# Peptides against a protein of PDB entry 2AUS, part 38

Target 1, 323 residues: chain A of PDB entry 2AUS
Amino acid sequence: ADIKREVIVKDDKAETNPKWGFPPDKRPIELHIQYGVINLDKPPGPTSHEVVAWIKRILNLEKAGHGGTLDPKVSGVLPVALERATRVVQALLPAGKEYVALMHLHGDVPEDKIRAVMKEFEGEIIQRPPLRSAVKRRLRTRKVYYIEILEIDGRDVLFRVGVEAGTYIRSLIHHIGLALGVGAHMAELRRTRSGPFKEDETLVTLHDLVDYYHFWKEDGIEEYIRKAIQPMEKAVEHLPKIWIKDSAVAAVAHGANLTVPGIVKLNAGIKKGDLVAIMTLKDELVALGKAMMSTQEMIERSKGIAVDVEKVFMPRDWYPKLW

## One batch from the design tools (peptide; aimed at target 1 K42 G45 H207 V210)

Design b2_p17_8_s3 (made by RFdiffusion4, then SolubleMPNN; from b2_p17_8, 6 letters changed)
Fold by OpenDDE base, seed 2:
Structure b2_p17_8_s3 (fold): chain B 323 residues (1-323), chain A 17 residues (1-17)
Amino acid sequence: as target 1 above (323 residues)
Amino acid sequence: SLREEHEEIVRRVEELR
């Protein structure tokens, strides 16, 4: 998620009209909520679906969705997209995850051996989905990006782990225990990252949301609820971006595919088939789509479909029709 | 409906501009 992508400018003279659109930091509170994502600290106990249902009740919302299921016993970072932003969660499902896990060993193992064996689990691992998963129980590969041992206390091993989406930490710990020769189980698990969402000042509890909603509705104080909700654009920070001309925004907002002449600037390293975020010059999310060209093709070509628009987020009236 | 609420929010925001 933290990979800075180079920005290539295709049209250095492109300007944006300040009267058009609603930049993320300038949305009225009601509009901010309609296009919001909460970085929720999910408590242990409830399902991710129960927590989403509670947020809908607390904030009086018709729709919400979460950026990737946490098991009932698992706490931590659960992005919850609100109302018009609900479908932005599709950008978060394939995103990398980080966890802090407590592994309990079923026998005594020297610390040096624990460290050596856990380091061998960095890279590609073979996993079978657990029985409780709706996913077909086929063997699959997953990437472990890093393992950082935080503490070893006898048979208890506290570690941080960065993983590909859909890696099962419980299964990883089981395999580590087998490799150590004593067996192991997952005692505790907390998710510390989900793509661009992490443990930071934006992390809020269900209790915080109750209090902040009360302050807004009863006391007229919107500041707390405004800070507790991130703009939907946060949920696409980890994606490659394409920034478009003001004249192209309304067409894309109507569901038209993005053509090459509409591009002002874009990230390097886009490949055909990548999920991309289409942005205004004010960093507003217009749509998600599938790249039909590479970055290089989008630079070199004068015409053609650059992005197949799959999901529009921006309302049709934020920018004028200039066609 | 979410559509009516959205149209109302947009209208209120346009009145504030």
Scores: peptide ipSAE 0.006, ipTM 0.317, DockQ to the pose 0.023
OpenDDE base, seeds 1, 3, 4, 5: peptide ipSAE 0.000, 0.000, 0.000, 0.000; ipTM 0.381, 0.363, 0.276, 0.366; seed 1 fails the geometry check

Design b2_p17_8_s4 (made by RFdiffusion4, then SolubleMPNN; from b2_p17_8, 10 letters changed)
Fold by OpenDDE base, seed 2:
Structure b2_p17_8_s4 (fold): chain B 323 residues (1-323), chain A 17 residues (1-17)
Amino acid sequence: as target 1 above (323 residues)
Amino acid sequence: SMRAEHQAIVDRIDALA
């Protein structure tokens, strides 16, 4: 999520009409909720599905979805996309995750050996999904991006770990324990990041949401509920972006594929097949789609389908039809 | 009431913690 992508400008003269659309920071509260994502601090105990159901009841929503399951006993960052933003979770499912884990060793191991062995688990690991997983139980590789040991207290090892989506920390800890020769289990687990969502001032509890909803509905105070909900555009910050002309927005909002002439600027390093976010010049999310060209091809070509549009988010009437 | 329903949710969260 933290990788700054270079922006290549194709049309430096392209302007946007300030009267069209609804920029993320200027949405009325009802519209902000309709296109919102909550950075939820999931408590331990409930399932991610129960938590989503509660959010729907608290906020009086028809639909919501989460950006990647946390087990009942696991707390921390659970992005919950609301209403018209619900489908933005597809951008979060493949995103990297960070956890803080407490590993309990089943025997005494010298600290130097703990540090050495845990460092060997940085990089590619082989995992099999647990029995309870909806994922097919085939062996697969996963990336461990980093392991940071925070504290070692006898048999208790507190560590931060950055991982590829669908890495099972419980299985990682089990394998570390085997490599140490004494065995280990996961005592505690908290998710501290899910793509662009992290532990920061935007993290809110279910209790906060209840209070903030009441402040809005009973007291007429919108500020709390407004701050508790992020714009859906937050959920695509980690994706490569393509910014389009005002004249192309309505077509894409109607489900038309993005063609090369509609591109104003784009991130470097887009490959064919990548998930990309199509944005307005006001940084509004129009759609998610599959890149049909590389960045280089989108620069060099004058025509052709740049993005196969898969999921439209923007309403059809925010921008005029200019065709 | 909305308040009672929300309180019931809070109580369930607290019971599972």
Scores: peptide ipSAE 0.424, ipTM 0.925, DockQ to the pose 0.828
OpenDDE base, seeds 1, 3, 4, 5: peptide ipSAE 0.404, 0.417, 0.411, 0.421; ipTM 0.922, 0.924, 0.924, 0.926

## One batch from the design tools (peptide; aimed at target 1 D208 Y224)

Design b2_p18_1 (made by RFdiffusion4)
Pose (drawn by RFdiffusion4):
Structure b2_p18_1 (pose): chain A 309 residues (1-127, 142-323), chain P 18 residues (1-18)
Amino acid sequence: ADIKREVIVKDDKAETNPKWGFPPDKRPIELHIQYGVINLDKPPGPTSHEVVAWIKRILNLEKAGHGGTLDPKVSGVLPVALERATRVVQALLPAGKEYVALMHLHGDVPEDKIRAVMKEFEGEIIQRKVYYIEILEIDGRDVLFRVGVEAGTYIRSLIHHIGLALGVGAHMAELRRTRSGPFKEDETLVTLHDLVDYYHFWKEDGIEEYIRKAIQPMEKAVEHLPKIWIKDSAVAAVAHGANLTVPGIVKLNAGIKKGDLVAIMTLKDELVALGKAMMSTQEMIERSKGIAVDVEKVFMPRDWYPKLW
Amino acid sequence: THREEVLERRKEYLESLE
């Protein structure tokens, strides 16, 4: 997921006018929240659905959604997209996820076999692909390990299968998600307590600094997604519901294949929309016309890059 | 103050992620 993509510039002269839109990290606080995402450290106990409901109450929001469900007892990274950026969590499906898990073996197994068997579970699995498994600690029947997986991978099922392969059986004692696409345990990971307090600092004390840092621009959700940057003049057509045509492309990532989920970005690096690539990168460079992206969801409001009559 | 207490708790939480 976190492979740095090469950027290919097709129109080296394209410029963006600062009058239109906003750099993503410079939105007025209300707009920042309307188009924000929270990198939330989900506490054990509540369901992911319940956590989102609490967040909507705390932030007095109309809409919100999480990216990748965590079960009630699972803690960790839970991206929660807000308001107008609610559907941006779609961008996380192609990006992977990472967990730290505690596996309790129902029988004694030599460490040698445990490491050997765990390694064999990398690659593909049926229940999804397991990118990597790193054993952190093996203390008796307790195995602590870090695992990277494709989205929708049920870790409980993975541990159960490891138990079968070892014949002794296995139980997942606990699970914490450490990564969900570009969201990880860094300075942006916040708790529900921080969110409530920072909201009070803003609405009661008039200080927006803390609630601002607790909420990320929605563009964070597409950091690991192939991108196509378009001219200012092309943003309006897309923001108004048109698919993206090739003439509007300024630069794009290498490796885009037809059918890939892509993010359409302004030259300010704001998220305009998510869509499916109808052409490859090379075709987008060589062709002068045609639909480059079948737009599935528009995020940018019509007001930022307006059509003037 | 309450703000200082919240910031101290937050700093401790960030350190715990190490």

Design b2_p18_1_s1 (made by RFdiffusion4, then SolubleMPNN; from b2_p18_1, 10 letters changed)
Fold by OpenDDE base, seed 3:
Structure b2_p18_1_s1 (fold): chain B 323 residues (1-323), chain A 18 residues (1-18)
Amino acid sequence: as target 1 above (323 residues)
Amino acid sequence: SEKEEFLKRREERRLSLL
């Protein structure tokens, strides 16, 4: 999420019609919900699937999906994509994660040794996925971006950790305990970040959602439920973006691949095979797709398939067919 | 302490489901 991407302009004369589409800030409340993502504070106890089922019941929804499983005992940031936005969670699966963890040591260790050893776990680590994961139990490298020790209280170590997607904090704590020579286990875990979703003013509880839905349905007050739901575009903020002409939007919304002539501007550093977000000039998400060209190829070429469109989000009628 | 606050917030979130 924190990677600032340069924007390269290919067509500086491209204009957008203000009457077409529904920019994220201008969606009617019902449409905002249909294209929404909740930054849910998942409580400890329920599964991520039970929490998604409760949100569907609370908000009277047909579909919802979560941006990466939290175990029953784990609390914190669970992005829940709603209705027509449900498939946007695919953008969040590869995103970096942050956690606060309570590690309990099985013996006494000097604080200086705890600090020194935990710092050695910043960088590349080798992990084996747990038995209950859908992932094959092959050894794999993962990045630990940072470890910040918050408190050491005897055998209890509270720390913040930033990690690559699919890093197992339980396994990290086990390896730290082995390196300390006393062993350790994960006592508590909270997720504090999932890509662009973090602990901020957009974080809401299940109770907040009950109350905010009630205020809307019974009192006619939409403000609270509107603030509790983020536009689906937030779920793609960390992806490289390609912005397209108004004349290309309807074709992509019908599932056509993006061709090079449709590009107005794009982020630097796109590689062939990258997941990219196709955006309108009003920052509306049209589709997710696989880059078939690099940024440089998309600039230099006059024709060809730039993006293989995998998932369309935008309705077909928001922009006119101009071909 | 940060540990005490972390555990308190966890308990508050657990009790919110009851």
Scores: peptide ipSAE 0.369, ipTM 0.896, DockQ to the pose 0.049
OpenDDE base, seeds 1, 2, 4, 5: peptide ipSAE 0.313, 0.334, 0.038, 0.284; ipTM 0.876, 0.886, 0.711, 0.866

Design b2_p18_1_s2 (made by RFdiffusion4, then SolubleMPNN; from b2_p18_1, 7 letters changed)
Fold by OpenDDE base, seed 1:
Structure b2_p18_1_s2 (fold): chain B 323 residues (1-323), chain A 18 residues (1-18)
Amino acid sequence: as target 1 above (323 residues)
Amino acid sequence: SKKEEFLERRKAYRESLK
């Protein structure tokens, strides 16, 4: 579930100048692309890196990156961040994932037993990363948030699963098969969600991108390519946010850490060490950073470093230097 | 069935790339 975070207002009189910055909905098409993220339906077959390379060729881009690797055989939601937004994938890597999986059992098992055993795999599980993973092959815990059985057809079990980032569905299915006593393997896998990106009207194919780019470049129709690209701010919707004064924006855009006096409003429940999005009052992403204070400390303190800025996205010239 | 729909969608997308 998208956890709606409470918003705490520190300065209810803070105003924003409408002439400064470029709100996500007001970006010219070229600027929209420069700060864009595609909700790509990755086809089965290619690697996530090959698909990113294809998008770069199709859209004539210098840079792009993806919000978390899908295996070659896995299809579905692959966020692809473009150009100046490329590093927004940092927000998506730790985000929860949802999949639809087809599990094939190696023996006959009563449906009631399948349902009972699969329910026991909700919660914390112990996994070892596969050999192909860049992650060290150490045992680690991962959370399975939910398992929803969609269909049982003899030895085939179609299910939806919500998981912590870096949970291996193939390993989960293997352990379910062991617990059932018959063994199992992953027949098919699709990712249906990656943080704020899901299967919705924003999901586009590689063919859609070819056509939409053609309509823009050859026919002068920008509407399709504009709709196919989400603003980079979409990629941080799941993060806790801190909204800052116009007078603080340029300093943060120059790489200065956010100090407490710059905060206008913030989400509840920020902890020290959390990844946070620093936003303007017009909901423009300025930077990602690490919270150096809790929400409570940011409310109670008059000074100090609130956020250690890790990655700036906003250009330095969108807001005036007021220091 | 939901299984058939799931498999057909994946097949259709694979075929569209040929």
Scores: peptide ipSAE 0.209, ipTM 0.845, DockQ to the pose 0.049
OpenDDE base, seeds 2, 3, 4, 5: peptide ipSAE 0.006, 0.015, 0.095, 0.008; ipTM 0.290, 0.501, 0.770, 0.417

Design b2_p18_1_s3 (made by RFdiffusion4, then SolubleMPNN; from b2_p18_1, 9 letters changed)
Fold by OpenDDE base, seed 1:
Structure b2_p18_1_s3 (fold): chain B 323 residues (1-323), chain A 18 residues (1-18)
Amino acid sequence: as target 1 above (323 residues)
Amino acid sequence: SKLEEFLKRREERRKSLE
């Protein structure tokens, strides 16, 4: 999520009509909720699905979904997409994750050796998914982006780890323990980041949501619930973006693929096959799709399908039909 | 310590469900 992407402008004269659409900061509270994502601090104990069900009950919602399962015993950052934003979770599934983990060693190991061995696990690792995973139990590579040891207390090692999506920290700890020669297990795990969602001022508890909803419904105070819910656009901050003309928005909102003439500006480094966010000039999420061209091809070509639209979020009536 | 704080915060979160 911290990757700054260069923005290439194709049409520097493109303007947007301020009367069209609903920018994230201008959505009425009801609409904000309909297109919202909660950065939930999932408590240890319940499943991610149970927590989503509770949120639906608390906030009187018809639909919600989470941005990547946390095991019952695992706490921390669980993005929960609401109502019309529910499908934005597909942008979060492939996103990098960060955890704080407590590893317990099954024998005594010198601290210098612990540090040295853990450093060797930065980079590519081979894992087999656990039985409880919906993923096929085939050996696969995953990236460990970084390991930061926070504290070593005898046989207890507290560390921060950044990983590729679908890396199993329990398996990582098991392999570290084997490499140390004494064995180890995961004693505790907390997710501290899921793509653009992290431990910050936007992180809220289930209790916060109960209180904030009460303040809104009973006291008429919407400020708290508004702040507790992020716009769905937050959930795509880590994706490469393509910004489109006002005249192209309605077509994409109706499910048409994005063609090259509709592009105003785009991020550098888009590859064919990448998941991309299609945005208005007001930074409203129109749709998610698969890039059918690279950034370079989108710049050089005058026509063709730039993005195969996979999921539309914007209502069809926010922008006028101009075709 | 960071470990003690981590464990304490976890316990607080667990108790918040009760």
Scores: peptide ipSAE 0.380, ipTM 0.906, DockQ to the pose 0.048
OpenDDE base, seeds 2, 3, 4, 5: peptide ipSAE 0.370, 0.376, 0.364, 0.367; ipTM 0.904, 0.905, 0.902, 0.903

Design b2_p18_1_s4 (made by RFdiffusion4, then SolubleMPNN; from b2_p18_1, 12 letters changed)
Fold by OpenDDE base, seed 3:
Structure b2_p18_1_s4 (fold): chain B 323 residues (1-323), chain A 18 residues (1-18)
Amino acid sequence: as target 1 above (323 residues)
Amino acid sequence: SEKEKFLKEREERRKSLK
């Protein structure tokens, strides 16, 4: 999420019709919900699936999906994509995560040694997925971006950790405990970040959602439920983007691949095979797709398939067919 | 302490489901 991507302009004369589409800030409340993502504070106790089922019941929704499982005992940031936005969670699966963890040591260790050893776990680590994961139990490398010790209280170590997607904090703590020579286990865990979703003013509880839905349906006050739901475009902020001409939007919304002539501007550093977000000039998400060209190829070429469109989000009628 | 705050906030979140 924190990688500032350069924007390269390919067509500086491209204009957008203000009457077409529904920019994220201009969606009617019902449409905002249909294309929404909740930054949910998942409580400890329920599964991520139970929490999604409760949100569906609270908000009277047919579909919802979460941006990466939290174990029952784990609390914190669980992005929940709603209705037509449900598939946007695929953009959040590869995103970096942050946690606050309480590690309990099985013996006494000097604080200086704890600090020194935990710093050695910044960088690349080798992990084996747990038995209950859908992932094959092959050894794999993962990145630990940072470890910040918040408090050491005897055998209890509270720390913040930024990690690559699919890093197991329980396994990290086990390896830290082995390196300390006394062993350790994960006492508590909270997720504080999932890509662009973090602990901020957009974080809401299940109770907040009950109250905010009530205020809307019974009192006619939409403000609270509107603030509690983020536009689906937030779920793709960390992806490289390609912005397209108004004339290309309807074709992509019908599932056509993006061709090079449709590109107005794009982020630098796109590689062939990258997941990219196709956006309108009003920053509306049209689709997710796989880059078939690099950024450089998309600039230099006059024709060809730039993006293989995998997931369409935009309705077919928001932009006119101009072909 | 940061640990005490963290544990307190966790307990509040757990109680909110009851």
Scores: peptide ipSAE 0.395, ipTM 0.901, DockQ to the pose 0.048
OpenDDE base, seeds 1, 2, 4, 5: peptide ipSAE 0.389, 0.378, 0.383, 0.386; ipTM 0.900, 0.897, 0.898, 0.898

Design b2_p18_2 (made by RFdiffusion4)
Pose (drawn by RFdiffusion4):
Structure b2_p18_2 (pose): chain A 309 residues (1-127, 142-323), chain P 18 residues (1-18)
Amino acid sequence: ADIKREVIVKDDKAETNPKWGFPPDKRPIELHIQYGVINLDKPPGPTSHEVVAWIKRILNLEKAGHGGTLDPKVSGVLPVALERATRVVQALLPAGKEYVALMHLHGDVPEDKIRAVMKEFEGEIIQRKVYYIEILEIDGRDVLFRVGVEAGTYIRSLIHHIGLALGVGAHMAELRRTRSGPFKEDETLVTLHDLVDYYHFWKEDGIEEYIRKAIQPMEKAVEHLPKIWIKDSAVAAVAHGANLTVPGIVKLNAGIKKGDLVAIMTLKDELVALGKAMMSTQEMIERSKGIAVDVEKVFMPRDWYPKLW
Amino acid sequence: TLEEMRAKYAGRFEEAIA
């Protein structure tokens, strides 16, 4: 997921006018929230659905959604997209996820076999692909490990299968998600407590600084997604519902294949929309016309890059 | 300070998630 993509510039002269839109980290606080995402450290106990409901109540929001469900007892990274950016969690499906898990073996097994068996579970699995498994600690029947997986991978099922392969059987004692695409345990990871307090600092004390840092621009959700940057003049057509045509492309990531989920970005690096690539990178460079991206969801409002009549 | 600000709004967190 976190492979740095090469950027290919097709139109080296394209410029963006600061009158239109906003750099993503410079939106007025209200707009910042309308188009924001929270990197939330989900506490054990509530369902992911319940956590989102609490967030909507705390922030007095109409809409919100999470990216990748965590079960009630699971803690950790739970991206919660807000308001207009609610659907941006779609961008996380192609990005991977990472967990730290505690596995309790129902029988005694030599560490040698445990490490050997765990390693064999990398690659593919049926229940999804397991990118990597790193054993952190093996204390008796307790195995602490870090695992990177494809989205939708059920870790409980993975541990159960490891138990079968060892014959002794296994139980997942606890699970914490440490990564969900570009969201990880860094300075942007916030708790529900921080969110309530920072909201009070803003609405009661008039200080926007804390609630601002607790909420990320929606562009954070597409950090690991292939991107196509378009001219200012092309933003309006897309923002108004048109698919993206090749003439509007300024630069793009290498490795884009037909059918790939892509993010259409302005030259300010704001998220315009998510869509499916109808062409490859090379075809987008060589061709002068045609639909480059079948737009699935538009995020940018029509007002930022307006059509003038 | 941040601790003093949190103490000012103490007790609202439990109500918010009730």

Design b2_p18_2_s1 (made by RFdiffusion4, then SolubleMPNN; from b2_p18_2 with T1S M5R A7K F13Y)
Fold by OpenDDE base, seed 4:
Formats: structure tokens, C-alpha cells, sequence
Structure b2_p18_2_s1 (fold): chain B 323 residues (1-323), chain A 18 residues (1-18)
């Protein structure tokens, strides 16, 4: 998520009309909620699905979805996309995750050996999904991006781990325990990051949401609930972006594929088949789609389908039809 | 204050998650 993508400008003269659309920072509170994502601190105990149901009840919403399941016992960062933003969770499902885990060893192991063995688990690991996962139980490779040991206290090892989406930390800890020769289990787990969502000032509890909703509805104070909900654009910050002309926005918002002439600027390193975010020049999310061209092809070609539009988020009326 | 407002709505959390 932290990889700064270079921005390549294709049309340096392209301007945007300030009267069109609703930039993420300028949405009325009701519209902000309709296009919102909560960086929820999921408590331990409930399922991610129960928590989403509670949020819908608390905020009086019809629809919501989460950016990747946390087990009942697991706390921390659960992005919850609201209403019209619900489908933005698809951008978050493949995003990298970070956890803080407490591993309990089943025997005494020298600290130097713990550190050495855990370092060997950085990189590619082979995992088998647990029995209770909805995922086909095929062996699969996953990336461990980093392991940072925070504390070692006898048999208890506190560590931070960055992983590819769908890496099972419980399985990782089990394999570390096997490699140490004593066995291990996961005592505690907290998710500290899900793509662009992390433990920061945007992290809110269910209790905060209840309070902030009442402050708005009963006291007329919107500032707390406004801060508690992030714009849906936050949920795509980690994706490669393509920024389009105002004249192309309405067509894409109607579900038309993005053609090369509509591109103003784009991130470097887009490959054919990548999930990309189509943005306005005001950084509004129009749609998610599949890149049909590389960045280089989108620069070099004068015509053709650049993005197969899969999911539209922007309302059809935010930008005028200019054709 | 934020704290005074939270006190005003005490118990609403338990009602919302019930």
C-alpha cells in the first residue's frame, strides 16, 4: 500500500469544472455516509458479519460490507464500506494486511534461535487454508513481506507481520512452532492494517459510532460522524489510478468502458489484467475496472479500450453528458 | 464536552448491539 506510484501526465492542459461532482472533502454529510468507509476497530468476540449488521443498525443503513474477514477472536482494523460504497471492499480484499500476533511456544527456545527461524519465514511460504475457510483447501503460496519481533518473554513472542491477502497467521505460527521444534499456537491476534486502513486517528470503535450518530441526529453535530467515516476513495488509495477527462466521466458512470482518449493522467506500472481505479481530476472514484492495456500501451496508443469497467460507484448525474 | 455527551448517551451502545 505504501508504494508511491509515479503519475504520468498524458494531457497537461486538461481542466475540470469545479461545479461538477462531489469531491471527497465536499460531500454533504448524508452523501458522505452513502459513499463512506469506516475504519472500524473490530472488538474480539463477534464475527465480522455481526459487526457489519450492528453498524447498519447503528447508522440506519440498508447495505454495508467489510474489507476482509476477521475471525471472532481477532480484533483491529476492519474496513466497513457503506451503502453505495459497499462494493469498494473488492479493492480491499486483495490488499496486503498487517497483524500484531502473540505466539506462545510449547517449549523453551533460545531467543537467538527464535529470531533466526522467524526471519526465515519472510518471503514465500506454502500454506494450506484451514478447514473452516470458505476457500478451496489447495496448497498455495503466500508472501510474508516482513516479520518484526517486538518482544520475547520466555515462551511468548510478540511480533508484527506484513502479509499477502489470505495468509493465515494461525497457520504461520503453527509452522514457526514446528520449525523451532517445540510447537506453537496463536494466543492473540490483532489486525493493525488492511491496505490503506491502519491504526491511526481514523480508527473508531462501535461505541464511537453510536455516540457520534446520536451527536448528529439528536444534537445536530455532524463533525464527529463525518470524521468517523472516510470517503470511499480512501479504500482505493493502494490501487493504480487512471484520471479521466470531465467529458468521459458521465459515460463511465453509465457503465461504458474507458477508452484511451479519455485518459488525462495515470499511474506507472499498470499491467494488463490489473484492478484499477478510474478517478476524476478531483480525485473522485468513478469506477473500478480491469486494465485492458499496460501503462505504456495507454500512453502510446491513440485509441482502444483502456479499462473494462466492472463496478461503477459514481452517480450518473454528478457530471453532465458532454456528447 | 465530548465526555459529557458520551455520558448523555450511556447505555445506547448496549442497546445497539443487543
Amino acid sequence: as target 1 above (323 residues)
Amino acid sequence: SLEERRKKYAGRYEEAIA
Scores: peptide ipSAE 0.275, ipTM 0.892, DockQ to the pose 0.931
OpenDDE base, seeds 1, 2, 3, 5: peptide ipSAE 0.289, 0.271, 0.267, 0.263; ipTM 0.900, 0.889, 0.891, 0.886; seed 1 fails the geometry check

Design b2_p18_2_s2 (made by RFdiffusion4, then SolubleMPNN; from b2_p18_2 with T1S M5R Y9H F13Y)
Fold by OpenDDE base, seed 1:
Structure b2_p18_2_s2 (fold): chain B 323 residues (1-323), chain A 18 residues (1-18)
Amino acid sequence: as target 1 above (323 residues)
Amino acid sequence: SLEERRAKHAGRYEEAIA
């Protein structure tokens, strides 16, 4: 998520009309909520679905969705996309995750051996999904990006772990325990990151959301609820981006595929088949789609379908129809 | 203050999760 992508400019003279659209920083509070994502600190106890239902009730919303299930006992970062932004969660499902886990060992192991063995679990691992998973129970490879041991207290090992989406930390801990020869289980788990969402000043509780909503509705103070909700554009920060001409925005907002002439600038390193975010020159999310060309092909070609548009977010009326 | 505002709206959380 922290990879700064190079931006290649195709049209350095392209301008945007300041009267068109609603940039993330200029949305009225009602519109901000309609295109919002909450970085929720999920409490332990409820399911992710129960928490989404509570948020819908608290904020008087028709629709919401979460950026990847946390088990009932697992706390921490749960992105919750609101109303018109609900479908942006599809950008977060494949995103990397970070956790802090407490592993309890079933026997005594020297600290040096714990450290050595845990380091060997960085990289590719083979996992079998748990029975409760909606995922077909087949062996699959997953990436462990890093393991950072935070504390070792006898048989308790506190560690940070960065993983590919759909890596099961409980399974990882089980395999570490087997490799140590004593066995282990997951005592506690907290998610500290889901793609661009992390433990920072944007992290809010359910209690915060209740209070902030009432501050707005009863006290007339929108500041708290505005800060508690991130623009949907936050949920796509980790994706490759393509920025388009004002004249192309309305067509894409109507569900037309993005063609090469509409591109103003784009990130380097886009491959055919990548999930990409189509943005305005004001950094508004128009749509998500599948790249049909590489970055290089989008630069070299004068025509053709650059992006197969899968999910439109922008309303059709924010930009004028120029066709 | 934020604390005074929270105190004013006390009980709303319990009502919302019930």
Scores: peptide ipSAE 0.406, ipTM 0.934, DockQ to the pose 0.957
OpenDDE base, seeds 2, 3, 4, 5: peptide ipSAE 0.399, 0.401, 0.399, 0.405; ipTM 0.932, 0.933, 0.932, 0.934

